# Peptides against a protein of PDB entry 3MAZ: the designs that were tried, part 19

Target 1, 99 residues: chain A of PDB entry 3MAZ
Amino acid sequence: VLNPMPACFYTVSRKEATEMLQKNPSLGNMILRPGSDSRNYSITIRQEIDIPRIKHYKVMSVGQNYTIELEKPVTLPNLFSVIDYFVKETRGNLRPFIC
Target 2, 99 residues: chain A of PDB entry 3MAZ as posed
Amino acid sequence: VLNPMPACFYTVSRKEATEMLQKNPSLGNMILRPGSDSRNYSITIRQEIDIPRIKHYKVMSVGQNYTIELEKPVTLPNLFSVIDYFVKETRGNLRPFIA

## One batch from the design tools (peptide; aimed at target 1 E71)

Design b2_p19_1_s1 (made by RFdiffusion4, then SolubleMPNN; from b2_p19_1, 8 letters changed)
Fold by OpenDDE base, seed 1:
Structure b2_p19_1_s1 (fold): chain B 99 residues (1-99), chain A 19 residues (1-19)
Amino acid sequence: as target 1 above (99 residues)
Amino acid sequence: SLELKPASQEEIEKRLASL
């Protein structure tokens, strides 16, 4: 059975993801996108607590799991857990972009 | 894991600092 992708996954480039988040901030501030020519992924976020800040994170495939490349890397079993991690760790500050 | 205060941009960036 083919597993679905998280709702905030879009087959877009880094630039396109940035534009999406900037144009419609009310729809969310986090996008999951494919990595360049790889099985890996990237997360693009746009937080605006004080001023708009855009960040990009690498989500690397490691065996059957995924590792978020942070100062202290976090390994999770699937992409849904990756999205959940970003949401919960920020107490909802980050929300998946849904259009 | 450590939950972050949504009002602290500095704290969020510290926790979500990428390599």
Scores: peptide ipSAE 0.098, ipTM 0.703, DockQ to the pose 0.093
OpenDDE base, seeds 2, 3, 4, 5: peptide ipSAE 0.082, 0.083, 0.096, 0.077; ipTM 0.693, 0.682, 0.690, 0.690; seeds 2, 4 fail the geometry check

Design b2_p19_1_s2 (made by RFdiffusion4, then SolubleMPNN; from b2_p19_1, 6 letters changed)
Fold by OpenDDE base, seed 2:
Structure b2_p19_1_s2 (fold): chain B 99 residues (1-99), chain A 19 residues (1-19)
Amino acid sequence: as target 1 above (99 residues)
Amino acid sequence: SLELKPASEEEIKEREKKL
């Protein structure tokens, strides 16, 4: 039993997330999953800008917030905001994967 | 840009292996 989580959150591995995105790209191209550490998460995306590319990002739980590990780290108040950030910054190119 | 980038190219490779 989990507290409310973004719809694109799945308890899957890196490999499984990649397969999900590759098999059903029409359902979205972004998955939130458990990270390698307890209260951390990972974002797996499949962007098609020039060619399809799978990338993974670390989302660290820091106090009451979450920090996306980017060249310039971004800190947000909750996981919903994290998902929204990815959507917004890519101008809708990234969409949460909804099974 | 529509791309989100990790800290470095090296970090990209490391993260893809670890996450």
Scores: peptide ipSAE 0.039, ipTM 0.589, DockQ to the pose 0.432
OpenDDE base, seeds 1, 3, 4, 5: peptide ipSAE 0.039, 0.038, 0.031, 0.036; ipTM 0.588, 0.594, 0.553, 0.580

Design b2_p19_1_s3 (made by RFdiffusion4, then SolubleMPNN; from b2_p19_1, 8 letters changed)
Fold by OpenDDE base, seed 5:
Structure b2_p19_1_s3 (fold): chain B 99 residues (1-99), chain A 19 residues (1-19)
Amino acid sequence: as target 1 above (99 residues)
Amino acid sequence: SLELVPASEEKIREREASL
């Protein structure tokens, strides 16, 4: 059975996602969550380079694709690719939160 | 380790308006 959503997707608010990441950092540091609009999403991370920092990203549904609202935006075909992008571009520093 | 910089809200609104 294949999961239709990435493993780090949770139906949680921004606040709840932050609390999850802070409470159990050993489980991962990246959560995908619903956006305010039905087909949009947000990603919350807790990345520790110098100190732990919480950041939020918008993932916007555009046609059949998804655009990560980065300073330089990136468009990908599905949410699995979005998660993969965050992992690869940070060279594994970001890892999906698996509860 | 690399960081990903989120867009400003202003830039996001501009991009959405142009779609």
Scores: peptide ipSAE 0.559, ipTM 0.858, DockQ to the pose 0.697
OpenDDE base, seeds 1, 2, 3, 4: peptide ipSAE 0.556, 0.554, 0.549, 0.559; ipTM 0.854, 0.856, 0.855, 0.859

Design b2_p19_1_s4 (made by RFdiffusion4, then SolubleMPNN; from b2_p19_1, 9 letters changed)
Fold by OpenDDE base, seed 4:
Structure b2_p19_1_s4 (fold): chain B 99 residues (1-99), chain A 19 residues (1-19)
Amino acid sequence: as target 1 above (99 residues)
Amino acid sequence: SLELKPASEEKVAERLASL
């Protein structure tokens, strides 16, 4: 069955996403959620490199693509590619939160 | 790199409702 959204997508707020990641770190450390505007999204992560750090990213819908608003923006064709980018760029340190 | 830097420097501030 084709899933229309990545498995780590949840209709949660910024605050709730943070709480989810803190409560169950063994389930993953990355959540995709609705953004402030329609057709935009946000990514919340809890990454442990030196210490646990919560970060939030904007994923903006641009035409048929999505742009991750990093210091050096990255544009990708779909949300699955966005999640894949976060996983691969961090060499697997980031993993989608699955509950 | 293990880190991805958001465009916004205020990475944790809850007051940033747009993120």
Scores: peptide ipSAE 0.329, ipTM 0.710, DockQ to the pose 0.425
OpenDDE base, seeds 1, 2, 3, 5: peptide ipSAE 0.321, 0.172, 0.167, 0.180; ipTM 0.707, 0.625, 0.621, 0.629; seed 3 fails the geometry check

Design b2_p19_2 (made by RFdiffusion4)
Pose (drawn by RFdiffusion4):
Structure b2_p19_2 (pose): chain A 99 residues (1-99), chain P 19 residues (1-19)
Amino acid sequence: as target 2 above (99 residues)
Amino acid sequence: MKLMPDGVPTSGDHTNTYA
C-alpha cells in the first residue's frame, strides 16, 4: 500500500511556505511542513476572507496521533485526517497547496 | 488560535478520533 505524506506537505521553512502561497494562490492556500525545532509539524495558511493573512498552526505528534493546537485541541490519527479537518472546519476555504 | 476569523462560520466539529 502507499502511505505518503499529504499532498500539501513540503520540506520548507516557515518563510518558504509563506512565499509559496503568495506566489501561486491558484494552486491552494495551505501547506504542511516540518515543525521548526521539533519532530512535530506546522500548517501554514493564507486566507483572503477580509484581507490576506498568513497564519501558522502547530500539529503535535502525541503517541500514534496528532493534536492540532487550537483553543479547543483536536486529536486525529494521521496527517491526512488533519488536512481533512482543516478543510472541513473552514468549510472548504482552505485547500491544500498542490505544487 | 482559530482557523477562521471571528464571526466567520465554521463547521463546529471538534470530534476526536484515534489510531

Design b2_p19_2_s1 (made by RFdiffusion4, then SolubleMPNN; from b2_p19_2 with K2R D6E H14L T17S)
Fold by OpenDDE base, seed 2:
Structure b2_p19_2_s1 (fold): chain B 99 residues (1-99), chain A 19 residues (1-19)
Amino acid sequence: as target 1 above (99 residues)
Amino acid sequence: MRLMPEGVPTSGDLTNSYA
């Protein structure tokens, strides 16, 4: 069965996502969640390179694609590719949160 | 350049996440 959303997608708030990542860091450190507007999303991550750091990124729906809001935006064809980008860009430091 | 949490993130901020 094809899942239309990545496994790390949860209908949670920014605060809830932060709490999930803090409570069970062994399950992953990246969550995809609904954004402020319809068809927009946010990525919440918890990296622990030096100290635990929570960051949020906007994922904007642009036509049939998605754009990660960065200083230099990155556009990808689907949300699975968005997750893949975060994983590969950090060479596996970021992993989707699976509970 | 590593930006503050309130700042606009860059791809470099992600690349700097390498272990």
Scores: peptide ipSAE 0.041, ipTM 0.648, DockQ to the pose 0.097
OpenDDE base, seeds 1, 3, 4, 5: peptide ipSAE 0.032, 0.034, 0.038, 0.029; ipTM 0.649, 0.659, 0.659, 0.622

Design b2_p19_2_s2 (made by RFdiffusion4, then SolubleMPNN; from b2_p19_2 with K2E D6E H14Y T17S)
Fold by OpenDDE base, seed 3:
Structure b2_p19_2_s2 (fold): chain B 99 residues (1-99), chain A 19 residues (1-19)
Amino acid sequence: as target 1 above (99 residues)
Amino acid sequence: MELMPEGVPTSGDYTNSYA
């Protein structure tokens, strides 16, 4: 029995995540993927406010929580909360990529 | 998180680093 992951989680590389978002922007603009170390993750986004822009963020496992590495770090209890944070803080500008 | 006027997150971006 495995614990569920957010729907926008994919076992892909940084490059592959970028290609997924570029190919089907109508499906969402945010992907959660494995980080370089075990228990760590990365968020890849593609926003098109003026021109297409790709950005990446680190999500570090800290104890039983996760910390989003921002200028002012944010710690949350699980990966679902991490996704919700990106959606809420951007007032819906970011949406999980659902394939 | 820090946002541009258009609602774009700007802080903590690792575009220039491998991750």
Scores: peptide ipSAE 0.196, ipTM 0.765, DockQ to the pose 0.086
OpenDDE base, seeds 1, 2, 4, 5: peptide ipSAE 0.167, 0.127, 0.052, 0.169; ipTM 0.747, 0.725, 0.650, 0.751

Design b2_p19_2_s3 (made by RFdiffusion4, then SolubleMPNN; from b2_p19_2, 5 letters changed)
Fold by OpenDDE base, seed 3:
Structure b2_p19_2_s3 (fold): chain B 99 residues (1-99), chain A 19 residues (1-19)
Amino acid sequence: as target 1 above (99 residues)
Amino acid sequence: MRLMPEGVPTSGDYSNSYA
């Protein structure tokens, strides 16, 4: 039995995540993927405000929580909250990639 | 800085680092 993960989580590399977002932009523009170390993750986004831009953010496991590495770090209780944070803070501009 | 309301992501991107 596996613990539930956000719908936009995929066991893919940085390169594959980028290709997924570029190929099907209508399905969403945000992917959660495994990080370089166990219990850590990365968020890959593709925004098209002016031109298409790919960016990656680290999500570090800290105790029972997760910290998004930003200029001003944000700590949240679970990965679902991490996804919600990106959606809410961008007022819906970022949407989880669902396929 | 946090994510901007208009959708512009804040600093913290590590595109120049392998991961």
Scores: peptide ipSAE 0.194, ipTM 0.756, DockQ to the pose 0.090
OpenDDE base, seeds 1, 2, 4, 5: peptide ipSAE 0.059, 0.180, 0.073, 0.171; ipTM 0.673, 0.753, 0.707, 0.743

Design b2_p19_2_s4 (made by RFdiffusion4, then SolubleMPNN; from b2_p19_2 with K2S D6E H14Y T17S)
Fold by OpenDDE base, seed 3:
Structure b2_p19_2_s4 (fold): chain B 99 residues (1-99), chain A 19 residues (1-19)
Amino acid sequence: as target 1 above (99 residues)
Amino acid sequence: MSLMPEGVPTSGDYTNSYA
């Protein structure tokens, strides 16, 4: 039995993630996906403040934790905490994509 | 700057890099 992944995790490419968010913005605007290296991940978001903007962030596995590569990096204990961080820090502007 | 309460896009993204 494997550990569960966040509901917004999908085994998709950057391109596929972008298309998912563009097609169904009402389902959420944040996707977690596999990174190019093993045990690493990427987050794709589609924020619509002035105009729709798509951005990607690296989530790097560091020991037993994960570090979000921001201007000021943030280290968290698991991927669920990573998703929670994006939601809370934007006061709900970012929401996990649930299809 | 990192994520903002207003939801303003944060810095540190790698949109211009393939991954």
Scores: peptide ipSAE 0.184, ipTM 0.761, DockQ to the pose 0.106
OpenDDE base, seeds 1, 2, 4, 5: peptide ipSAE 0.055, 0.053, 0.046, 0.031; ipTM 0.702, 0.631, 0.622, 0.637

Design b2_p19_3 (made by RFdiffusion4)
Pose (drawn by RFdiffusion4):
Structure b2_p19_3 (pose): chain A 99 residues (1-99), chain P 19 residues (1-19)
Amino acid sequence: as target 2 above (99 residues)
Amino acid sequence: MDELREIDDRWDKSHVDTD
């Protein structure tokens, strides 16, 4: 079976992820990347609801699951599930960045 | 659009300066 990283996962820095989203909005507005200084992960998004904003979110590895660090943390079993949550919670506003 | 703005504002509280 194939079990790769999510399609929007790129081994890029916070800065590189920000630049990728600005340069190619047509390709999506969400990137998953390695968490700086941890084995965890970060999500970087560019939303244009009111004005363009770049936001970053921590996704922590906890046991065999991942916890999205939100006001009310959400725990899911894998990274595809985390991407699904981001899409669902934003009602489809967030789309994975497919380079 | 109003629902999306509410969601967006709620998410701002979890937005981080470093990661």

Design b2_p19_3_s1 (made by RFdiffusion4, then SolubleMPNN; from b2_p19_3, 12 letters changed)
Fold by OpenDDE base, seed 4:
Structure b2_p19_3_s1 (fold): chain B 99 residues (1-99), chain A 19 residues (1-19)
Amino acid sequence: as target 1 above (99 residues)
Amino acid sequence: KKELLEIEKELDKSDLEST
């Protein structure tokens, strides 16, 4: 049985994710996508603070949890929690890309 | 302009393409 994925998960490359976010910023600014290795993922964001900036982060599968590769790593129980973390900590500035 | 949140500062430092 395959567990459902967050709504902002897309099987796209880094380049494609960037293009999606740039083309339709009103639909959200955060995408979850496959990482370079199985069971790992990447987050691509287009955050607008001073000017729009595209950034990428690793989400590594560790045991039954996931670790967001930040300067101070954050470990969470599932991918839904990973998305929630980005939304909550940025007080809504980051929003999942939904199309 | 707007003061950056701690998480936003973290994101600046943790970008895979950041120096």
Scores: peptide ipSAE 0.489, ipTM 0.850, DockQ to the pose 0.450
OpenDDE base, seeds 1, 2, 3, 5: peptide ipSAE 0.437, 0.130, 0.127, 0.109; ipTM 0.832, 0.662, 0.668, 0.648; seed 5 fails the geometry check

Design b2_p19_3_s2 (made by RFdiffusion4, then SolubleMPNN; from b2_p19_3, 11 letters changed)
Fold by OpenDDE base, seed 5:
Structure b2_p19_3_s2 (fold): chain B 99 residues (1-99), chain A 19 residues (1-19)
Amino acid sequence: as target 1 above (99 residues)
Amino acid sequence: MEELRKIEEELDKSDLSST
């Protein structure tokens, strides 16, 4: 049995995630979704800093942890921590999409 | 803030939109 997933996890494609974020920006701007391989994930975000921008990131399962594939990779113990990282580091600019 | 600039820069550099 799988452990609980973050509230912003949805079994959607990159395209679907993009559409979700564009349609309801007030509900949040960050989605966690399945990656191309089992046990790997992707993050899709929509930020409106200068103009609306959709961006995607890899979250790779590495041993018992998860690594956010940034220029300087960040390894965290679980997916909840991954979401928390994005929220905290952007000082709340990124918020999990809750639908 | 400088820290915000840094994270935003990281997110831009690591974006897979072109992939």
Scores: peptide ipSAE 0.582, ipTM 0.887, DockQ to the pose 0.552
OpenDDE base, seeds 1, 2, 3, 4: peptide ipSAE 0.570, 0.562, 0.571, 0.580; ipTM 0.885, 0.881, 0.882, 0.888; seed 1 fails the geometry check

Design b2_p19_3_s3 (made by RFdiffusion4, then SolubleMPNN; from b2_p19_3, 10 letters changed)
Fold by OpenDDE base, seed 2:
Structure b2_p19_3_s3 (fold): chain B 99 residues (1-99), chain A 19 residues (1-19)
Amino acid sequence: as target 1 above (99 residues)
Amino acid sequence: MEELREIEERLEKSDLEST
């Protein structure tokens, strides 16, 4: 049995994540997905501030924590915190994609 | 609007996987 994952986690590719976000923007604009390697993940977002922009971020598993690969890396205790970080730092502009 | 611009700029610089 796997531990619970954030609701916006989907076993999809970068391309599929992009398509999901573009197709149903009202459901959210942030997806957590498997990374290129082992226990790593990626965050795909579709921000629509001035124009729609798709971005991808690495979430690296480091020990028992996760590090978001930002200009100034941020390490958090779990994936739920990672999602929360993106929501809080963007003051709600980013919201987990829930379908 | 100013806040959104700052947010976009910050995230743009940190889009490491896409780059």
Scores: peptide ipSAE 0.101, ipTM 0.681, DockQ to the pose 0.652
OpenDDE base, seeds 1, 3, 4, 5: peptide ipSAE 0.111, 0.075, 0.106, 0.094; ipTM 0.702, 0.650, 0.698, 0.677; seeds 1, 4 fail the geometry check

Design b2_p19_3_s4 (made by RFdiffusion4, then SolubleMPNN; from b2_p19_3, 10 letters changed)
Fold by OpenDDE base, seed 5:
Structure b2_p19_3_s4 (fold): chain B 99 residues (1-99), chain A 19 residues (1-19)
Amino acid sequence: as target 1 above (99 residues)
Amino acid sequence: MEELREIEKRLEKSDLEST
């Protein structure tokens, strides 16, 4: 069955997402979650290069596309592409959290 | 590793507080 949302999407709060990533880092380090607006989302990541660091990114719905709020914004056609961007850009360091 | 760290640092610097 094909899910309409990426596998790492969970209807959780910022706090819950952080706890999920901290509790089971072996399952992945990136979560997509609802944003403050019904059509917007947030990406929460947890990287452990030197020390554990939690970061959050806004994914804004713009028309039929989505824009990742980075220093240099990136616009993509769907949320699957958004997840792919984070994975590819980090050469696989970021992986979707699959519970 | 160096290249990967540079990419990660770029993402970190672009981090935004998200609700």
Scores: peptide ipSAE 0.173, ipTM 0.738, DockQ to the pose 0.706
OpenDDE base, seeds 1, 2, 3, 4: peptide ipSAE 0.162, 0.167, 0.161, 0.162; ipTM 0.727, 0.732, 0.731, 0.734; seeds 2, 3, 4 fail the geometry check

Design b2_p19_4 (made by RFdiffusion4)
Pose (drawn by RFdiffusion4):
Structure b2_p19_4 (pose): chain A 99 residues (1-99), chain P 19 residues (1-19)
Amino acid sequence: as target 2 above (99 residues)
Amino acid sequence: PLPAVDEGDQSGKPLTTPP
């Protein structure tokens, strides 16, 4: 079976992820990346609801699950599930960045 | 596209800001 990282995962820095989303909005507005200074992950998003905003979220590895660090944290079993949650919670506003 | 404002780390906040 294939069990890769999500399609919007790139081994890029916070800055590189920000630049990728600005340069190519047509390709999506969400990137999953390695978490700086941890084995965890970060999600960088560019939303254009009111004005363009770059936002970053922490996704922590906890046991065999991942916890999205939100006001009310959400725990899911894998990274595909985390991307699904981001898409669902934003009602489809967020789309994975497919380079 | 217009430049985006860097809102920084938003951990502990909603994914979309309510109006």

Design b2_p19_4_s1 (made by RFdiffusion4, then SolubleMPNN; from b2_p19_4, 6 letters changed)
Fold by OpenDDE base, seed 5:
Structure b2_p19_4_s1 (fold): chain B 99 residues (1-99), chain A 19 residues (1-19)
Amino acid sequence: as target 1 above (99 residues)
Amino acid sequence: PAAAVDEGDMSGEPLIDPP
């Protein structure tokens, strides 16, 4: 049995996640979704710094931790910390999508 | 999750653009 998941976790595809973020930008701009491999996930974001831009990041399960596949990989203890990292690192630019 | 629905990713990219 899995522990509770972050509120912005949805069992949706890359395409559907993109549509969700585009349709209701006021609800947030970050979604956590199932990855292509077991126990792995992906983060889909929609930033509007200059123009709307969609990006997808791989979150790999490594042992008891999770590694965000960034230019400089970041390893965190749980998915809640992963979401927190995205929020803090962008100084609030990214916010979990809550519907 | 029981089913994988990821259609790809942009691994290796920075989270935000460098200043």
Scores: peptide ipSAE 0.146, ipTM 0.697, DockQ to the pose 0.255
OpenDDE base, seeds 1, 2, 3, 4: peptide ipSAE 0.088, 0.065, 0.044, 0.045; ipTM 0.667, 0.660, 0.571, 0.652; seed 3 fails the geometry check

Design b2_p19_4_s2 (made by RFdiffusion4, then SolubleMPNN; from b2_p19_4, 9 letters changed)
Fold by OpenDDE base, seed 2:
Structure b2_p19_4_s2 (fold): chain B 99 residues (1-99), chain A 19 residues (1-19)
Amino acid sequence: as target 1 above (99 residues)
Amino acid sequence: AAAAEDLGDRSGEPLIDPP
């Protein structure tokens, strides 16, 4: 069974993701994109707390789950949960980028 | 082949909003 990808998933590069977020911040500030490895992904965010800040996170496929590479790694069952994690942890500051 | 920034470091953690 193949589930759909999160709405903020785009087959874009790190550079392209950054440009997308900078160009249209009203559409959201979080993008999921393919990683350099076959089954891995990356999250690119643009937060505006004090100043605009771009950050990138590695999301590693581990079995049927996904691990966000943080100081304390977070493992989640699917990519939707990964997106949800970023939204919840920032109390809504991060929102999926929707074109 | 883009790597994560501040991977595994606290500086790479999501920044939360204040309560």
Scores: peptide ipSAE 0.047, ipTM 0.650, DockQ to the pose 0.179
OpenDDE base, seeds 1, 3, 4, 5: peptide ipSAE 0.036, 0.035, 0.035, 0.034; ipTM 0.638, 0.631, 0.633, 0.617

Design b2_p19_4_s3 (made by RFdiffusion4, then SolubleMPNN; from b2_p19_4, 8 letters changed)
Fold by OpenDDE base, seed 4:
Structure b2_p19_4_s3 (fold): chain B 99 residues (1-99), chain A 19 residues (1-19)
Amino acid sequence: as target 1 above (99 residues)
Amino acid sequence: AAPAEDLGDRSGEPLIDPP
């Protein structure tokens, strides 16, 4: 059985993800998207702490887990946990983009 | 449709809490 993807997953490019977040900020500010020709993924966020800032994070498939590429990498068991990490770490500042 | 190629760019910075 194939598990569903997080609701904020879209098959879009980095540029498209950025435009989506800029165009409809009320729908959320975090998108999960495919990596380049790989089993990996990327997270694109748009935070407005002081000014709007776009950032991208690599989410690497490692065995059955996923590692968020940070200075101190974080490994989680599934993509839902990855999204949850971004939400909780920012205390809700980041919210999945739901179109 | 397949997304455009990712250049592998990452921020790598820790996530921060709202002020």
Scores: peptide ipSAE 0.075, ipTM 0.657, DockQ to the pose 0.225
OpenDDE base, seeds 1, 2, 3, 5: peptide ipSAE 0.045, 0.072, 0.040, 0.036; ipTM 0.620, 0.651, 0.588, 0.628; seed 3 fails the geometry check

Design b2_p19_4_s4 (made by RFdiffusion4, then SolubleMPNN; from b2_p19_4, 8 letters changed)
Fold by OpenDDE base, seed 2:
Structure b2_p19_4_s4 (fold): chain B 99 residues (1-99), chain A 19 residues (1-19)
Amino acid sequence: as target 1 above (99 residues)
Amino acid sequence: APPAVDLGDMSGQPLIDPA
């Protein structure tokens, strides 16, 4: 079976995503959620490098690709790759939130 | 109309804090 969206995608708000990650950290620390505009998304993470920190990243639909809004933007072919990027970039520190 | 979904912040910080 092929899922159309990453497993950590939830139709939740920024606030709800934050609460989900804080409430059940053992389930993962990264959520993909819809943005305010169609075809755009946001990533909410909760890292515990020194202390728990919540951060949000904008993922913009650009053509058929997706660009993560960073100082040095990263463009990837699909949302699965976006999730993979966050996992790999953090060497596994970030894990998709699976409820 | 309901409020728009809150978007993520644009970040210049790395995903891993090197400190």
Scores: peptide ipSAE 0.040, ipTM 0.617, DockQ to the pose 0.226
OpenDDE base, seeds 1, 3, 4, 5: peptide ipSAE 0.038, 0.037, 0.039, 0.035; ipTM 0.633, 0.646, 0.696, 0.654; seed 5 fails the geometry check

Design b2_p19_5 (made by RFdiffusion4)
Pose (drawn by RFdiffusion4):
Structure b2_p19_5 (pose): chain A 99 residues (1-99), chain P 19 residues (1-19)
Amino acid sequence: as target 2 above (99 residues)
Amino acid sequence: SAAEERRELQEDLDRMRES
């Protein structure tokens, strides 16, 4: 079976992820990347609801699961599930960045 | 300070959902 990283996962820095989203909005507005200084992950999003904003979220590895660090944390079993959650919670406003 | 940041980020997601 194939079990790769999510399609919007790129081994890029916070800065690089920000630049990728600004340069190509047509390709999506969400990138998953390695978490700086940890084996965890970060999500970087560019949303244009009111004005363009770049936001970053922490996704922590906890046991065999991942916890999205929100006001009310959410725990899911894999990274595809985390991407699904971000899409669902934003009602489809967030789309994975497919380079 | 981390809790305030988590609330602010949640508010961003809320605005996206309610838009």

Design b2_p19_5_s1 (made by RFdiffusion4, then SolubleMPNN; from b2_p19_5, 10 letters changed)
Fold by OpenDDE base, seed 3:
Structure b2_p19_5_s1 (fold): chain B 99 residues (1-99), chain A 19 residues (1-19)
Amino acid sequence: as target 1 above (99 residues)
Amino acid sequence: SKKEELKELQEALEEARNA
C-alpha cells in the first residue's frame, strides 16, 4: 500500500510536464514527476513574472526524507513538505498544478 | 515593487538542467 502523493504529482516526462504547464497556466505552475532514478523525483515550474521561464529541480530520496538539490540543499520529511517549500519560498507565486 | 521582489526570488531558485 502506497501513501498518498501530492495532488500535483503526475507520472509524466520532463517534456510532457513542460507542455502541461504551458497549455493551462491557470491550473497552476508546478508539477512533481518521477526522477530518472528509483525513489527520486523532479519538480518542473513555469514562473511568469516578466516573461515565462521553465525550470527543473531534483528531489532526492535520502533515508526517510527528501532533499531539494539547491545551492543550499533543503531536507524535508515528505513530498507534501517539498511542495509546501516551493509555495512558501515564492510567497505563493508557485502553485501546484491541479488537472 | 512586488514584481522586482518576486524576480529576485525567482533568480534565487537556481535550477538543475539535468533534472
Scores: peptide ipSAE 0.208, ipTM 0.802, DockQ to the pose 0.083
OpenDDE base, seeds 1, 2, 4, 5: peptide ipSAE 0.186, 0.146, 0.181, 0.152; ipTM 0.793, 0.769, 0.787, 0.772

Design b2_p19_5_s2 (made by RFdiffusion4, then SolubleMPNN; from b2_p19_5, 10 letters changed)
Fold by OpenDDE base, seed 3:
Structure b2_p19_5_s2 (fold): chain B 99 residues (1-99), chain A 19 residues (1-19)
Amino acid sequence: as target 1 above (99 residues)
Amino acid sequence: SMKEELKELQEALEEARNA
């Protein structure tokens, strides 16, 4: 039995995620999706501060934890914490995409 | 301004082009 996934998780491609965020920005601006490898994931965001900007991040499965691939990597205990990190780090600017 | 602060945060989150 699979454990619950964050509400912003969708089994979509990089391209599909980008299209979803562009089409309905009022529903949120952050999506969690399957990565290219086994138990890894990717985060796609669309921040609109001055102009819309699409960015992607790698979330690597490491043991029982997950590491966000950044210049200064951040390791967290689960995917819910990963989503929370992006929300907190951007002071609420990033919000889970819910459709 | 808050806008400038958010821009700084946005730039701090460097992306992975192959993600």
Scores: peptide ipSAE 0.185, ipTM 0.790, DockQ to the pose 0.083
OpenDDE base, seeds 1, 2, 4, 5: peptide ipSAE 0.144, 0.171, 0.145, 0.181; ipTM 0.766, 0.778, 0.763, 0.779

